# Ledger of designs, part 39: peptides against a protein of PDB entry 4PAS

Target 1, 39 residues: chain A of PDB entry 4PAS
Amino acid sequence: SVNQASTSRLEGLQSENHRLRMKITELDKDLEEVTMQLQ
Target 2, 39 residues: chain A of PDB entry 4PAS as posed
Amino acid sequence: SVNQASTSRLEGLQSENHHLRMKITELDKDLEEVTMQLQ

## One batch from the design tools (peptide; made by RFdiffusion4, then SolubleMPNN)

Design b1_p25_2_s3
Fold by OpenDDE base, seed 1:
Structure b1_p25_2_s3 (fold): chain B 39 residues (1-39), chain A 25 residues (1-25)
Amino acid sequence: as target 1 above (39 residues)
Amino acid sequence: SAALQQKIEHLRKEKEELQEQLKKL
């Protein structure tokens, strides 16, 4: 049970980490596009 | 121009918030 709780927590942290990284990449692209439109 | 500047500022702020969340993982 302790190992299962630790595994489930790690999987949750890994999924959230991936989600956040993907959203940062999207925002960087959007920032580049909008910045280019101001030039 | 002003609308694009506001969009840049919004996206920068959102990125900073997400980066701070990432540091807490």
Scores: peptide ipSAE 0.235, ipTM 0.735, DockQ to the pose 0.946
Fold by OpenDDE base, seed 5:
Parts: sequence; structure tokens; C-alpha cells
Structure b1_p25_2_s3 (fold): chain B 39 residues (1-39), chain A 25 residues (1-25)
Amino acid sequence: as target 1 above (39 residues)
Amino acid sequence: SAALQQKIEHLRKEKEELQEQLKKL
């Protein structure tokens, strides 16, 4: 149904949003670690 | 170290690209 297609799209977007947020958090940690190595 | 500075610049660019992707969702 149109509703099922919309739900599956929303779930895909929510999963990608979560993935991107987790990767940003990982990069912030890596940046902190490398910055600490330069101090 | 030039290698650590290059790693910082790479990670900053990758973060900016991911933040721009996040804004499109």
C-alpha cells in the first residue's frame, strides 16, 4: 500500500540519520584523540 | 607532526560532508 511504502521510506531515513549521527560522534572522538596527541 | 595535522584536516572534512548529508534528511 501507499502507507507501507511511506513507512519503509521513513524507516530507511531514520536508519541513515542514526548511522550519520553515530559516525559524527566517532569522528569527534577521533578528532579529540588526535588533538590530544598534538598537545 | 604534519601527519597528525593532515589526519585532523581529513576528519574535519569528512565530518562536514556527513553533517551536510544529515541536513538533507
Scores: peptide ipSAE 0.231, ipTM 0.732, DockQ to the pose 0.934
Fold by OpenDDE base, seed 4:
Structure b1_p25_2_s3 (fold): chain B 39 residues (1-39), chain A 25 residues (1-25)
Amino acid sequence: as target 1 above (39 residues)
Amino acid sequence: SAALQQKIEHLRKEKEELQEQLKKL
């Protein structure tokens, strides 16, 4: 149904948004660790 | 260390690309 297609699309977008946010957080941690090693 | 500076630059570029993908959602 149109409603099922809309729900599945929203769930996909929410999952991708979460994945991207988690990866940004990981990169910020890695940047902090490498920056600390330069000091 | 040049190697650590290169790693920082790589991670900054990757973060920028992911932030740009996030803006498209």
Scores: peptide ipSAE 0.229, ipTM 0.733, DockQ to the pose 0.951
Fold by OpenDDE base, seed 3:
Structure b1_p25_2_s3 (fold): chain B 39 residues (1-39), chain A 25 residues (1-25)
Amino acid sequence: as target 1 above (39 residues)
Amino acid sequence: SAALQQKIEHLRKEKEELQEQLKKL
């Protein structure tokens, strides 16, 4: 149904949003660690 | 260290690309 397709799309977008946010958090940690090594 | 500066630049660029992907969701 149109509603099932919309729900599955939203779940996919939420999962991808979460994945991207977690990866940004990891990169921020890596950036902090490398920045501390330059000080 | 040039190697550490290159790593910072790489990570900043990757972060920017991921932030741009977030805006398209």
Scores: peptide ipSAE 0.235, ipTM 0.736, DockQ to the pose 0.956

Design b1_p25_5_s1 (from b1_p25_5, 20 letters changed)
Fold by OpenDDE base, seed 5:
Structure b1_p25_5_s1 (fold): chain B 39 residues (1-39), chain A 25 residues (1-25)
Amino acid sequence: as target 1 above (39 residues)
Amino acid sequence: SELERLLKASEQQHNRRVDEILAKR
């Protein structure tokens, strides 16, 4: 059995993981747009 | 893209680790 503190930490890390993945995808798109403007 | 491939590989690794933690509750 995983304790409640480990559970709440896991849920927080899952939420942050999702946020970071979305931000990486956004930044990759912004970089592609800048790259296209500089070519 | 290479980024999408890396993100998918990282997501699969994350999901496996979460499932292993949850299965031990």
Scores: peptide ipSAE 0.180, ipTM 0.678, DockQ to the pose 0.043
Fold by OpenDDE base, seed 1:
Formats: C-alpha cells, sequence, structure tokens
Structure b1_p25_5_s1 (fold): chain B 39 residues (1-39), chain A 25 residues (1-25)
C-alpha cells in the first residue's frame, strides 16, 4: 500500500493542479478578449 | 480550443497516474 505521507502529498498536488487549471482557463479567456479588442 | 484539448489530455494523463498509485495501496 502507498503510505499516508505519499497520499497526503498526492491530495495536495491534485488540489494545486485543479487551481492552476482554473487559472490557466481564466487567463486564456482574458487574453482572447484583449486580442479581439486589438483587432 | 487548443488549450482545452491540451488541458484535457494533461488531465487524462494525471488521472491515469493517480489511479496507478492508488491501485498499489
Amino acid sequence: as target 1 above (39 residues)
Amino acid sequence: SELERLLKASEQQHNRRVDEILAKR
């Protein structure tokens, strides 16, 4: 079995991965809007 | 979008790795 410390680290990395994916999607939308305004 | 395709591919790869880790518990 995977030890508790490895499991807790994985859960922390999953939470950060989700946060970063949401932020990338937000920034891509903001960039698309700015790009359309500059055309 | 291309970004959504890349994010989806990355998420699928992440989920597979997590499942492989959890299956060894």
Scores: peptide ipSAE 0.206, ipTM 0.697, DockQ to the pose 0.044
Fold by OpenDDE base, seed 4:
Structure b1_p25_5_s1 (fold): chain B 39 residues (1-39), chain A 25 residues (1-25)
Amino acid sequence: as target 1 above (39 residues)
Amino acid sequence: SELERLLKASEQQHNRRVDEILAKR
């Protein structure tokens, strides 16, 4: 069994992982839009 | 996009590791 502290740490890392993935996708879209405007 | 494919592959790898950890609870 995984203790409560290890579980809470995993949940925090999952939330941060999701946030970072969303931010990467947003920045990639913004870069695509800027690239299209410069062509 | 290529980025979306890379993010999806990375997410699948993460989920497998999480499932392996949670199976030890």
Scores: peptide ipSAE 0.190, ipTM 0.687, DockQ to the pose 0.044
Fold by OpenDDE base, seed 3:
Structure b1_p25_5_s1 (fold): chain B 39 residues (1-39), chain A 25 residues (1-25)
Amino acid sequence: as target 1 above (39 residues)
Amino acid sequence: SELERLLKASEQQHNRRVDEILAKR
């Protein structure tokens, strides 16, 4: 069995994983805009 | 897109790893 502290850490890592996925999608859009401006 | 495919593959790997950890609780 995983203790409560390990479970809370996993939940924190899941939240951070979601945040990072949203940030990757934002940066991809910003990169597409810059790429279009340089053409 | 390629980004969407990479994000989906990464999410599937994450979920599998979470399930493996939770199954051992």
Scores: peptide ipSAE 0.184, ipTM 0.682, DockQ to the pose 0.043; fails the geometry check

Design b1_p25_5_s2 (from b1_p25_5, 19 letters changed)
Fold by OpenDDE base, seed 1:
Structure b1_p25_5_s2 (fold): chain B 39 residues (1-39), chain A 25 residues (1-25)
Amino acid sequence: as target 1 above (39 residues)
Amino acid sequence: EELLEKLLKSLQEHNRRIDEILAKR
């Protein structure tokens, strides 16, 4: 149904949002470490 | 770094909006 397809899309966006948050946090930490090493 | 923090905050708001849509179903 349209409702099932919409639910699966939202679940995918939730999982992707979580993955992207983790990746941003990792990249922020890596950037801070590199910045600290260059000082 | 401010850009990554802004992106994280944007994704947090996006997730909140997803949760609001799901709660109305």
Scores: peptide ipSAE 0.235, ipTM 0.773, DockQ to the pose 0.051
Fold by OpenDDE base, seed 2:
Structure b1_p25_5_s2 (fold): chain B 39 residues (1-39), chain A 25 residues (1-25)
Amino acid sequence: as target 1 above (39 residues)
Amino acid sequence: EELLEKLLKSLQEHNRRIDEILAKR
């Protein structure tokens, strides 16, 4: 159904958004570590 | 439903903007 296709698309976009947020958190941690090593 | 299609379009645009920011780092 159209609703099932829209739900599966939403779940895919939500999982990708979560992955991207986790990647930002990882990069922010790496930046903090580099900043501490340069102090 | 128009609301669900608006949400899907908004989330796609947010994911695209995050990808563009990450690709510049």
Scores: peptide ipSAE 0.337, ipTM 0.817, DockQ to the pose 0.036
Fold by OpenDDE base, seed 4:
Structure b1_p25_5_s2 (fold): chain B 39 residues (1-39), chain A 25 residues (1-25)
Amino acid sequence: as target 1 above (39 residues)
Amino acid sequence: EELLEKLLKSLQEHNRRIDEILAKR
């Protein structure tokens, strides 16, 4: 159904959003580590 | 449902904006 296709698409976009949020968290941690090493 | 379509469009735009921010770092 159209609703099943839309829900599967939403799940895919939510998974991608989660991946992107995890990548931001990794980069923020890497930046913190570099900042600490430069002090 | 129109609400689900609006949510899908909003989430797509949000993900695109995150990708653009990450590509600039």
Scores: peptide ipSAE 0.340, ipTM 0.818, DockQ to the pose 0.036
Fold by OpenDDE base, seed 3:
Structure b1_p25_5_s2 (fold): chain B 39 residues (1-39), chain A 25 residues (1-25)
Amino acid sequence: as target 1 above (39 residues)
Amino acid sequence: EELLEKLLKSLQEHNRRIDEILAKR
C-alpha cells in the first residue's frame, strides 16, 4: 500500500530527525563545557 | 495522501538542513 510505504518512510525520517537533534544537543553541551573551561 | 507527501517532503528538507549545519561545525 502507498500509505504503508509512506508510513514506514515517515518513521525512518522521524528517527533520523531525532538522531540529528540529539547530535546537535550533544555538540551544544560540548561547546558549553569548552566555553566554561576557557573562562 | 497529499498530506503525508507534504509531511515527508518537509521532514526530508529539515533533515537536510540539519545535516548542512552539522557539516559546517
Scores: peptide ipSAE 0.341, ipTM 0.819, DockQ to the pose 0.036

Design b1_p25_5_s3 (from b1_p25_5, 20 letters changed)
Fold by OpenDDE base, seed 5:
Structure b1_p25_5_s3 (fold): chain B 39 residues (1-39), chain A 25 residues (1-25)
Amino acid sequence: as target 1 above (39 residues)
Amino acid sequence: EEAEKKAEESKRQHEQRVDEILKKR
């Protein structure tokens, strides 16, 4: 089923996009902490 | 000597945190 494979791939890409957004937020927080220690 | 050792440890911990951030990018 081409449609089921496409839906499963889209769900995988959506979950990975969410994971990457959470990682960006973590890195921004870590960068803020480093910036505060350089001041 | 104790204050210098605390400052060196603080610097080492900061450098490690910077390196971890750079490795994650």
Scores: peptide ipSAE 0.022, ipTM 0.416, DockQ to the pose 0.054
Fold by OpenDDE base, seed 4:
Structure b1_p25_5_s3 (fold): chain B 39 residues (1-39), chain A 25 residues (1-25)
Amino acid sequence: as target 1 above (39 residues)
Amino acid sequence: EEAEKKAEESKRQHEQRVDEILKKR
């Protein structure tokens, strides 16, 4: 169904958005730790 | 000599961590 293909695409985009947000949060922590060692 | 080796190892560990962060970006 067109609706099933649209829902599965939305779920895939939501999962990828969550993964990218978690990666940003990890990189922000890693950057903070490097910044603290350079001060 | 032992203090210099410890400082060089600490520097190498820091450089490796920076390279890992840069590789993830």
Scores: peptide ipSAE 0.020, ipTM 0.381, DockQ to the pose 0.051
Fold by OpenDDE base, seed 2:
Structure b1_p25_5_s3 (fold): chain B 39 residues (1-39), chain A 25 residues (1-25)
Amino acid sequence: as target 1 above (39 residues)
Amino acid sequence: EEAEKKAEESKRQHEQRVDEILKKR
């Protein structure tokens, strides 16, 4: 039970970490496009 | 006049996009 709760928590954190990395990549592209338009 | 309106609209669209990016951070 403790190991299953720990693995499920880790999987949730890994999924959220992946979501946050995808969001960072989106914001970096949006920032690059803004930077290109300010030049 | 048409070129000035297009430039103002382009500026407004750019400012809105910047605000959306800043709001998402």
Scores: peptide ipSAE 0.021, ipTM 0.402, DockQ to the pose 0.052
Fold by OpenDDE base, seed 1:
Structure b1_p25_5_s3 (fold): chain B 39 residues (1-39), chain A 25 residues (1-25)
Amino acid sequence: as target 1 above (39 residues)
Amino acid sequence: EEAEKKAEESKRQHEQRVDEILKKR
């Protein structure tokens, strides 16, 4: 159904959003460490 | 000479880590 396709798409977007948030947190930590080494 | 080689290797390892971070963005 259109509702099932919409739900599966939402779940895919939620999992990707979680992955991207974890990647941002990793890159922010890596940037902080680089910034500390350039001081 | 040994201290200079250690400093150059430390610099190379730092540059590689920066490049890996930039490649992941």
Scores: peptide ipSAE 0.021, ipTM 0.378, DockQ to the pose 0.052

Design b1_p25_5_s4 (from b1_p25_5, 19 letters changed)
Fold by OpenDDE base, seed 4:
Structure b1_p25_5_s4 (fold): chain B 39 residues (1-39), chain A 25 residues (1-25)
Amino acid sequence: as target 1 above (39 residues)
Amino acid sequence: LAAQLAALQSEQQRNQRVDEILKKR
């Protein structure tokens, strides 16, 4: 149904959004480390 | 690194807007 397809798409986007948050946190840490090495 | 971070932040913001649209349907 249209509702099932919308729910599965929402769950997929929520999972991807969680992955993106984890990768942002990793890159923020890597940028902080590089910034400390350049000071 | 900074360009990759900015790209991922932009993608996250796009996905959040889609989540808000889907939650209202």
Scores: peptide ipSAE 0.119, ipTM 0.723, DockQ to the pose 0.068
Fold by OpenDDE base, seed 1:
Structure b1_p25_5_s4 (fold): chain B 39 residues (1-39), chain A 25 residues (1-25)
Amino acid sequence: as target 1 above (39 residues)
Amino acid sequence: LAAQLAALQSEQQRNQRVDEILKKR
């Protein structure tokens, strides 16, 4: 159904958003470490 | 690093808008 296809797409986007959040947190930490090393 | 972070933040913001549209259907 259109609802099942929309649900599967939502689940895929939620998993990708989780991956993006984890990568953002990693890069924020890397930038903080570089910033502390340059001060 | 900062340019990569900004690109990922922009992609996350796009995906959040799609999540909001799908949750309203």
Scores: peptide ipSAE 0.122, ipTM 0.725, DockQ to the pose 0.070
Fold by OpenDDE base, seed 5:
Structure b1_p25_5_s4 (fold): chain B 39 residues (1-39), chain A 25 residues (1-25)
Amino acid sequence: as target 1 above (39 residues)
Amino acid sequence: LAAQLAALQSEQQRNQRVDEILKKR
């Protein structure tokens, strides 16, 4: 039971970390575009 | 934008630390 709950938690965190990496890359691009428009 | 990016980077760093703890158990 503890191992199953830990595995499901790990899978959820891995999926969220992937989502966060994609959103960071999007926001880095948006920030670069805004920075370039302000120069 | 920069504040949102910093918040997501902090959340990612927290989740990575939890993943490392769970992988060692």
Scores: peptide ipSAE 0.121, ipTM 0.723, DockQ to the pose 0.068
Fold by OpenDDE base, seed 3:
Structure b1_p25_5_s4 (fold): chain B 39 residues (1-39), chain A 25 residues (1-25)
Amino acid sequence: as target 1 above (39 residues)
Amino acid sequence: LAAQLAALQSEQQRNQRVDEILKKR
């Protein structure tokens, strides 16, 4: 059904959103380290 | 690094908007 396809797409987007959050946290740490080295 | 972070934050925000559209159907 259109609802089942929408639910499967939501689950895929939630998994990708989690991956993006982990990568954001990594890059925020790398930027903090660079900022401390430039001070 | 900052430009890559901003791009990933923008993609995350897009995905959240799609999630809210799909939850309303």
Scores: peptide ipSAE 0.119, ipTM 0.719, DockQ to the pose 0.070

Design b1_p25_7_s1 (from b1_p25_7, 18 letters changed)
Fold by OpenDDE base, seed 4:
Structure b1_p25_7_s1 (fold): chain B 39 residues (1-39), chain A 25 residues (1-25)
Amino acid sequence: as target 1 above (39 residues)
Amino acid sequence: SNQSLNSISESRLSSKKKLNELLSQ
């Protein structure tokens, strides 16, 4: 149904949003480590 | 291994590029 296609798309967007937030947190930690090593 | 470190670095670089693309929209 149209509703099942919309819910499946939303779940895909939610999972990708979560993945991207985890990658931001990883990159922020890497940046903090590099910044600390350069000081 | 150096190969594992390279694969991690490439994955981080790809993620950073994708983030910059999203922030530029």
Scores: peptide ipSAE 0.033, ipTM 0.517, DockQ to the pose 0.034
Fold by OpenDDE base, seed 2:
Structure b1_p25_7_s1 (fold): chain B 39 residues (1-39), chain A 25 residues (1-25)
Amino acid sequence: as target 1 above (39 residues)
Amino acid sequence: SNQSLNSISESRLSSKKKLNELLSQ
């Protein structure tokens, strides 16, 4: 149904949004570690 | 070397900026 297709698309967008937020947090930690090693 | 760590930092910063641009849309 149109509603099932819309729900599955929303769930896909929510999972990708979560993945992207986790990747930003990983990159923040990596930059902090590199910054500490350069001081 | 400090030069290799600087190159890694710049690459990661560029990737972070691109992710922030995608999340601001």
Scores: peptide ipSAE 0.047, ipTM 0.576, DockQ to the pose 0.025
Fold by OpenDDE base, seed 1:
Structure b1_p25_7_s1 (fold): chain B 39 residues (1-39), chain A 25 residues (1-25)
Amino acid sequence: as target 1 above (39 residues)
Amino acid sequence: SNQSLNSISESRLSSKKKLNELLSQ
């Protein structure tokens, strides 16, 4: 159904959003480490 | 090992490039 397709798309977007937030947190830590190494 | 550090660095660089690509769309 259109509703099932919409729900499945939303769940996919929510999982990708979570993955991207985890990647931002990883990159922030990597940036902190690089910044500390350049001081 | 230097190889382990290189593999970690390449993984981080790939992740950064992919994130920047997605944020530029």
Scores: peptide ipSAE 0.036, ipTM 0.524, DockQ to the pose 0.029
Fold by OpenDDE base, seed 3:
Formats: C-alpha cells, sequence, structure tokens
Structure b1_p25_7_s1 (fold): chain B 39 residues (1-39), chain A 25 residues (1-25)
C-alpha cells in the first residue's frame, strides 16, 4: 500500500540519519585530535 | 599496521566528502 511504502521510506531515512549523526560525531573527534596535534 | 591506518583514513575522507555533498544539496 502507499502507507507501507511511506513507512518503509521513513524508517530508511531515520536509520540513515542516525548513521550520519554517528559519522559526524566521529569526524568531530578526529578534527579535535588533529587540532590538538597542531597546537 | 600502517595499511590499516591508511584504510581508516581513506574511509573517513570518503565519509567527509559524502557528508559535504549531502549538505551542499
Amino acid sequence: as target 1 above (39 residues)
Amino acid sequence: SNQSLNSISESRLSSKKKLNELLSQ
């Protein structure tokens, strides 16, 4: 149904959003480490 | 190993590029 397709798309977007947030947090830590090494 | 560190660095760089691409849309 249209509702099942919309729900499955939303769940996919929510899981990808979570993955991307975790990756931003990893890159922010890497940037902090590099910044500390350059000081 | 240096090879493991290079693979991690390449993966992080690829992820950064992909995030910047998505934020530029």
Scores: peptide ipSAE 0.034, ipTM 0.518, DockQ to the pose 0.031

Design b1_p25_7_s3 (from b1_p25_7, 18 letters changed)
Fold by OpenDDE base, seed 1:
Structure b1_p25_7_s3 (fold): chain B 39 residues (1-39), chain A 25 residues (1-25)
Amino acid sequence: as target 1 above (39 residues)
Amino acid sequence: SNQALNSISTSREESLRELQRLLSE
């Protein structure tokens, strides 16, 4: 149904959103570490 | 948005690669 398709898409987008936020957090940690090493 | 987050992620990855290059010099 259109409801099932819409809810599945939303859940996928929410999952991707969370994944991206976590990835950015890890990248910021890595950037901080490398920045400190360059100082 | 996911599009914005993807752009940020890509930018951070590029920055990380650049800093790692500098670290290796």
Scores: peptide ipSAE 0.660, ipTM 0.902, DockQ to the pose 0.045
Fold by OpenDDE base, seed 2:
Structure b1_p25_7_s3 (fold): chain B 39 residues (1-39), chain A 25 residues (1-25)
Amino acid sequence: as target 1 above (39 residues)
Amino acid sequence: SNQALNSISTSREESLRELQRLLSE
């Protein structure tokens, strides 16, 4: 149904949003580690 | 937005590569 398609799309976008946020968090951790090594 | 987050992620990856290059020097 239209509603099922809309909810599935929203869930996909939400999961992608979460994935991206987690990836940025990990990248910031890596950046901090490398920055400390350069100090 | 997811597009904005993706852009941020790409920028962070580029920054990380640059810093790692400096670390290897």
Scores: peptide ipSAE 0.660, ipTM 0.902, DockQ to the pose 0.044
Fold by OpenDDE base, seed 4:
Structure b1_p25_7_s3 (fold): chain B 39 residues (1-39), chain A 25 residues (1-25)
Amino acid sequence: as target 1 above (39 residues)
Amino acid sequence: SNQALNSISTSREESLRELQRLLSE
């Protein structure tokens, strides 16, 4: 149904949002580590 | 937005690659 499709899309967007936030967090950790190694 | 987060992620990856290049020199 239209409602089911809308709900599934929102859930997909929310999961992608979470994935991206977690990825950025990990990248910031890696950047900090490499930055310290260069100092 | 997911679009903004994706752009940030890509920028961070690019920065990381550059720093890793410097570390390997």
Scores: peptide ipSAE 0.660, ipTM 0.902, DockQ to the pose 0.044
Fold by OpenDDE base, seed 5:
Structure b1_p25_7_s3 (fold): chain B 39 residues (1-39), chain A 25 residues (1-25)
Amino acid sequence: as target 1 above (39 residues)
Amino acid sequence: SNQALNSISTSREESLRELQRLLSE
């Protein structure tokens, strides 16, 4: 249904949003580690 | 937005690669 399609799309966007946020968090951790190693 | 987050992620990856390059020198 239209509602099912809309819900699935929203869930996909939300999951992607979460994935991206987690990726950025991990990258910031890696950046911190490398930055400390450069000091 | 996801587009903004993707841009941030890409920028962070580029920064990380650059810093890692500096570490390897």
Scores: peptide ipSAE 0.661, ipTM 0.902, DockQ to the pose 0.044

Design b1_p25_7_s4 (from b1_p25_7, 18 letters changed)
Fold by OpenDDE base, seed 5:
Structure b1_p25_7_s4 (fold): chain B 39 residues (1-39), chain A 25 residues (1-25)
Amino acid sequence: as target 1 above (39 residues)
Amino acid sequence: SNQSLNSISTSRLSSQESLNKLLSS
């Protein structure tokens, strides 16, 4: 059904959103380290 | 925050899944 397809898509988007948040956090840490090294 | 939005989305998803099960039975 349309609802089942939508729920499956939303679950996929939620997992991807979590992955992207973790990647942003990692990049923020890397950026902080580089910034400290340049100061 | 993105975390708050995901929590809201998961709550709505669980409710919709319960409704889908009812309608499919």
Scores: peptide ipSAE 0.082, ipTM 0.668, DockQ to the pose 0.028
Fold by OpenDDE base, seed 3:
Structure b1_p25_7_s4 (fold): chain B 39 residues (1-39), chain A 25 residues (1-25)
Amino acid sequence: as target 1 above (39 residues)
Amino acid sequence: SNQSLNSISTSRLSSQESLNKLLSS
């Protein structure tokens, strides 16, 4: 049960990590677009 | 990278799951 709890926790952290990486990618794209428009 | 860390963690997790199955048999 301890290993099962650790597995579930890791899966949750992996999904949140993915969400955060996607958000960073979106912000990077938006920043690039703004930078291009200001040039 | 965060992606690399996730890959490493997933690999360790799969190994642990296999061990858990062996120990529960």
Scores: peptide ipSAE 0.070, ipTM 0.647, DockQ to the pose 0.028
Fold by OpenDDE base, seed 2:
Structure b1_p25_7_s4 (fold): chain B 39 residues (1-39), chain A 25 residues (1-25)
Amino acid sequence: as target 1 above (39 residues)
Amino acid sequence: SNQSLNSISTSRLSSQESLNKLLSS
């Protein structure tokens, strides 16, 4: 059904959003480390 | 915030899933 497809898509987007946020946090930490080493 | 939006979306999702189960039964 349209509702089941929409809920499945939303669950997928939420999991991807979480994954991307975790990756951004990781990259921010890596950037901080590199910046500190360049100082 | 995006976390607030995700919280709202998950709450709506849980309600919709309950409704979908009822309608599919």
Scores: peptide ipSAE 0.082, ipTM 0.668, DockQ to the pose 0.029; fails the geometry check
Fold by OpenDDE base, seed 1:
Structure b1_p25_7_s4 (fold): chain B 39 residues (1-39), chain A 25 residues (1-25)
Amino acid sequence: as target 1 above (39 residues)
Amino acid sequence: SNQSLNSISTSRLSSQESLNKLLSS
């Protein structure tokens, strides 16, 4: 039960990590566009 | 690096899940 709770939490953290990486990629593209416009 | 850490974590997780199934039997 303790191991199952830990595995479920880790799976949740992995999915959140994936979501955050996608958000970072989007923000990197937005930042690049803004940077190009300012140059 | 985040992708590498997730890959390592998923590999360890799959091994732990197999062990948990064995212990729950």
Scores: peptide ipSAE 0.079, ipTM 0.663, DockQ to the pose 0.029

Design b1_p25_8_s3
Fold by OpenDDE base, seed 5:
Structure b1_p25_8_s3 (fold): chain B 39 residues (1-39), chain A 25 residues (1-25)
Amino acid sequence: as target 1 above (39 residues)
Amino acid sequence: MKKLEEIKKEKKEVEKKLAEVEKQI
């Protein structure tokens, strides 16, 4: 069904959005740690 | 230890991908 394909695509995009947001949080922590080690 | 500039570069590429996903939602 077109509706099932659209729902599965939205769920995939929402999952990728969450993954990317979590990766930004990890990288911000890495930036803080490296900045603190360089001071 | 990751270099500061390497982490900043990776963050910019992730932010770019995030913006592209958010436009499709």
Scores: peptide ipSAE 0.670, ipTM 0.907, DockQ to the pose 0.793
Fold by OpenDDE base, seed 3:
Structure b1_p25_8_s3 (fold): chain B 39 residues (1-39), chain A 25 residues (1-25)
Amino acid sequence: as target 1 above (39 residues)
Amino acid sequence: MKKLEEIKKEKKEVEKKLAEVEKQI
């Protein structure tokens, strides 16, 4: 149904949003570590 | 050790993808 397709799309976008936010957090930790190693 | 500028570049590409997902939610 139109409602099922809309729900599955939203769930996919929410999952990708979460994945990308977690990747930013990982990269911020990598930046912190490398910055400390360069001091 | 990862290169500082490579991590910054990857972060910018992830932020760009995040902004595109957030426009669709």
Scores: peptide ipSAE 0.669, ipTM 0.907, DockQ to the pose 0.794
Fold by OpenDDE base, seed 4:
Structure b1_p25_8_s3 (fold): chain B 39 residues (1-39), chain A 25 residues (1-25)
Amino acid sequence: as target 1 above (39 residues)
Amino acid sequence: MKKLEEIKKEKKEVEKKLAEVEKQI
């Protein structure tokens, strides 16, 4: 149904949003580590 | 060790993708 397709799209976008936010957190930790190693 | 500038570049590309996803929600 149209409602099922809209719900599945929103769930996919929410999942990708979460994945990307977690990737930013990982990269911020990598930046902290490399910055500390360069001091 | 990953290079500092490579991590900064990857972060900017992830932030662009995040902004495009957040615009669609």
Scores: peptide ipSAE 0.669, ipTM 0.907, DockQ to the pose 0.795
Fold by OpenDDE base, seed 2:
Structure b1_p25_8_s3 (fold): chain B 39 residues (1-39), chain A 25 residues (1-25)
Amino acid sequence: as target 1 above (39 residues)
Amino acid sequence: MKKLEEIKKEKKEVEKKLAEVEKQI
């Protein structure tokens, strides 16, 4: 149904949003670690 | 070790993808 397709699209976008936010957190930790190692 | 500038570049590309996903929600 149109409602099921819209819900599945929203769930996919929410999952990708979460994945990308987690990836930013990982990269910020990598930046901190590399910055500390260069001091 | 990843280079500092490589991590900064990867972060900018992830931030662009995040902005495009957030615009679609």
Scores: peptide ipSAE 0.669, ipTM 0.907, DockQ to the pose 0.794

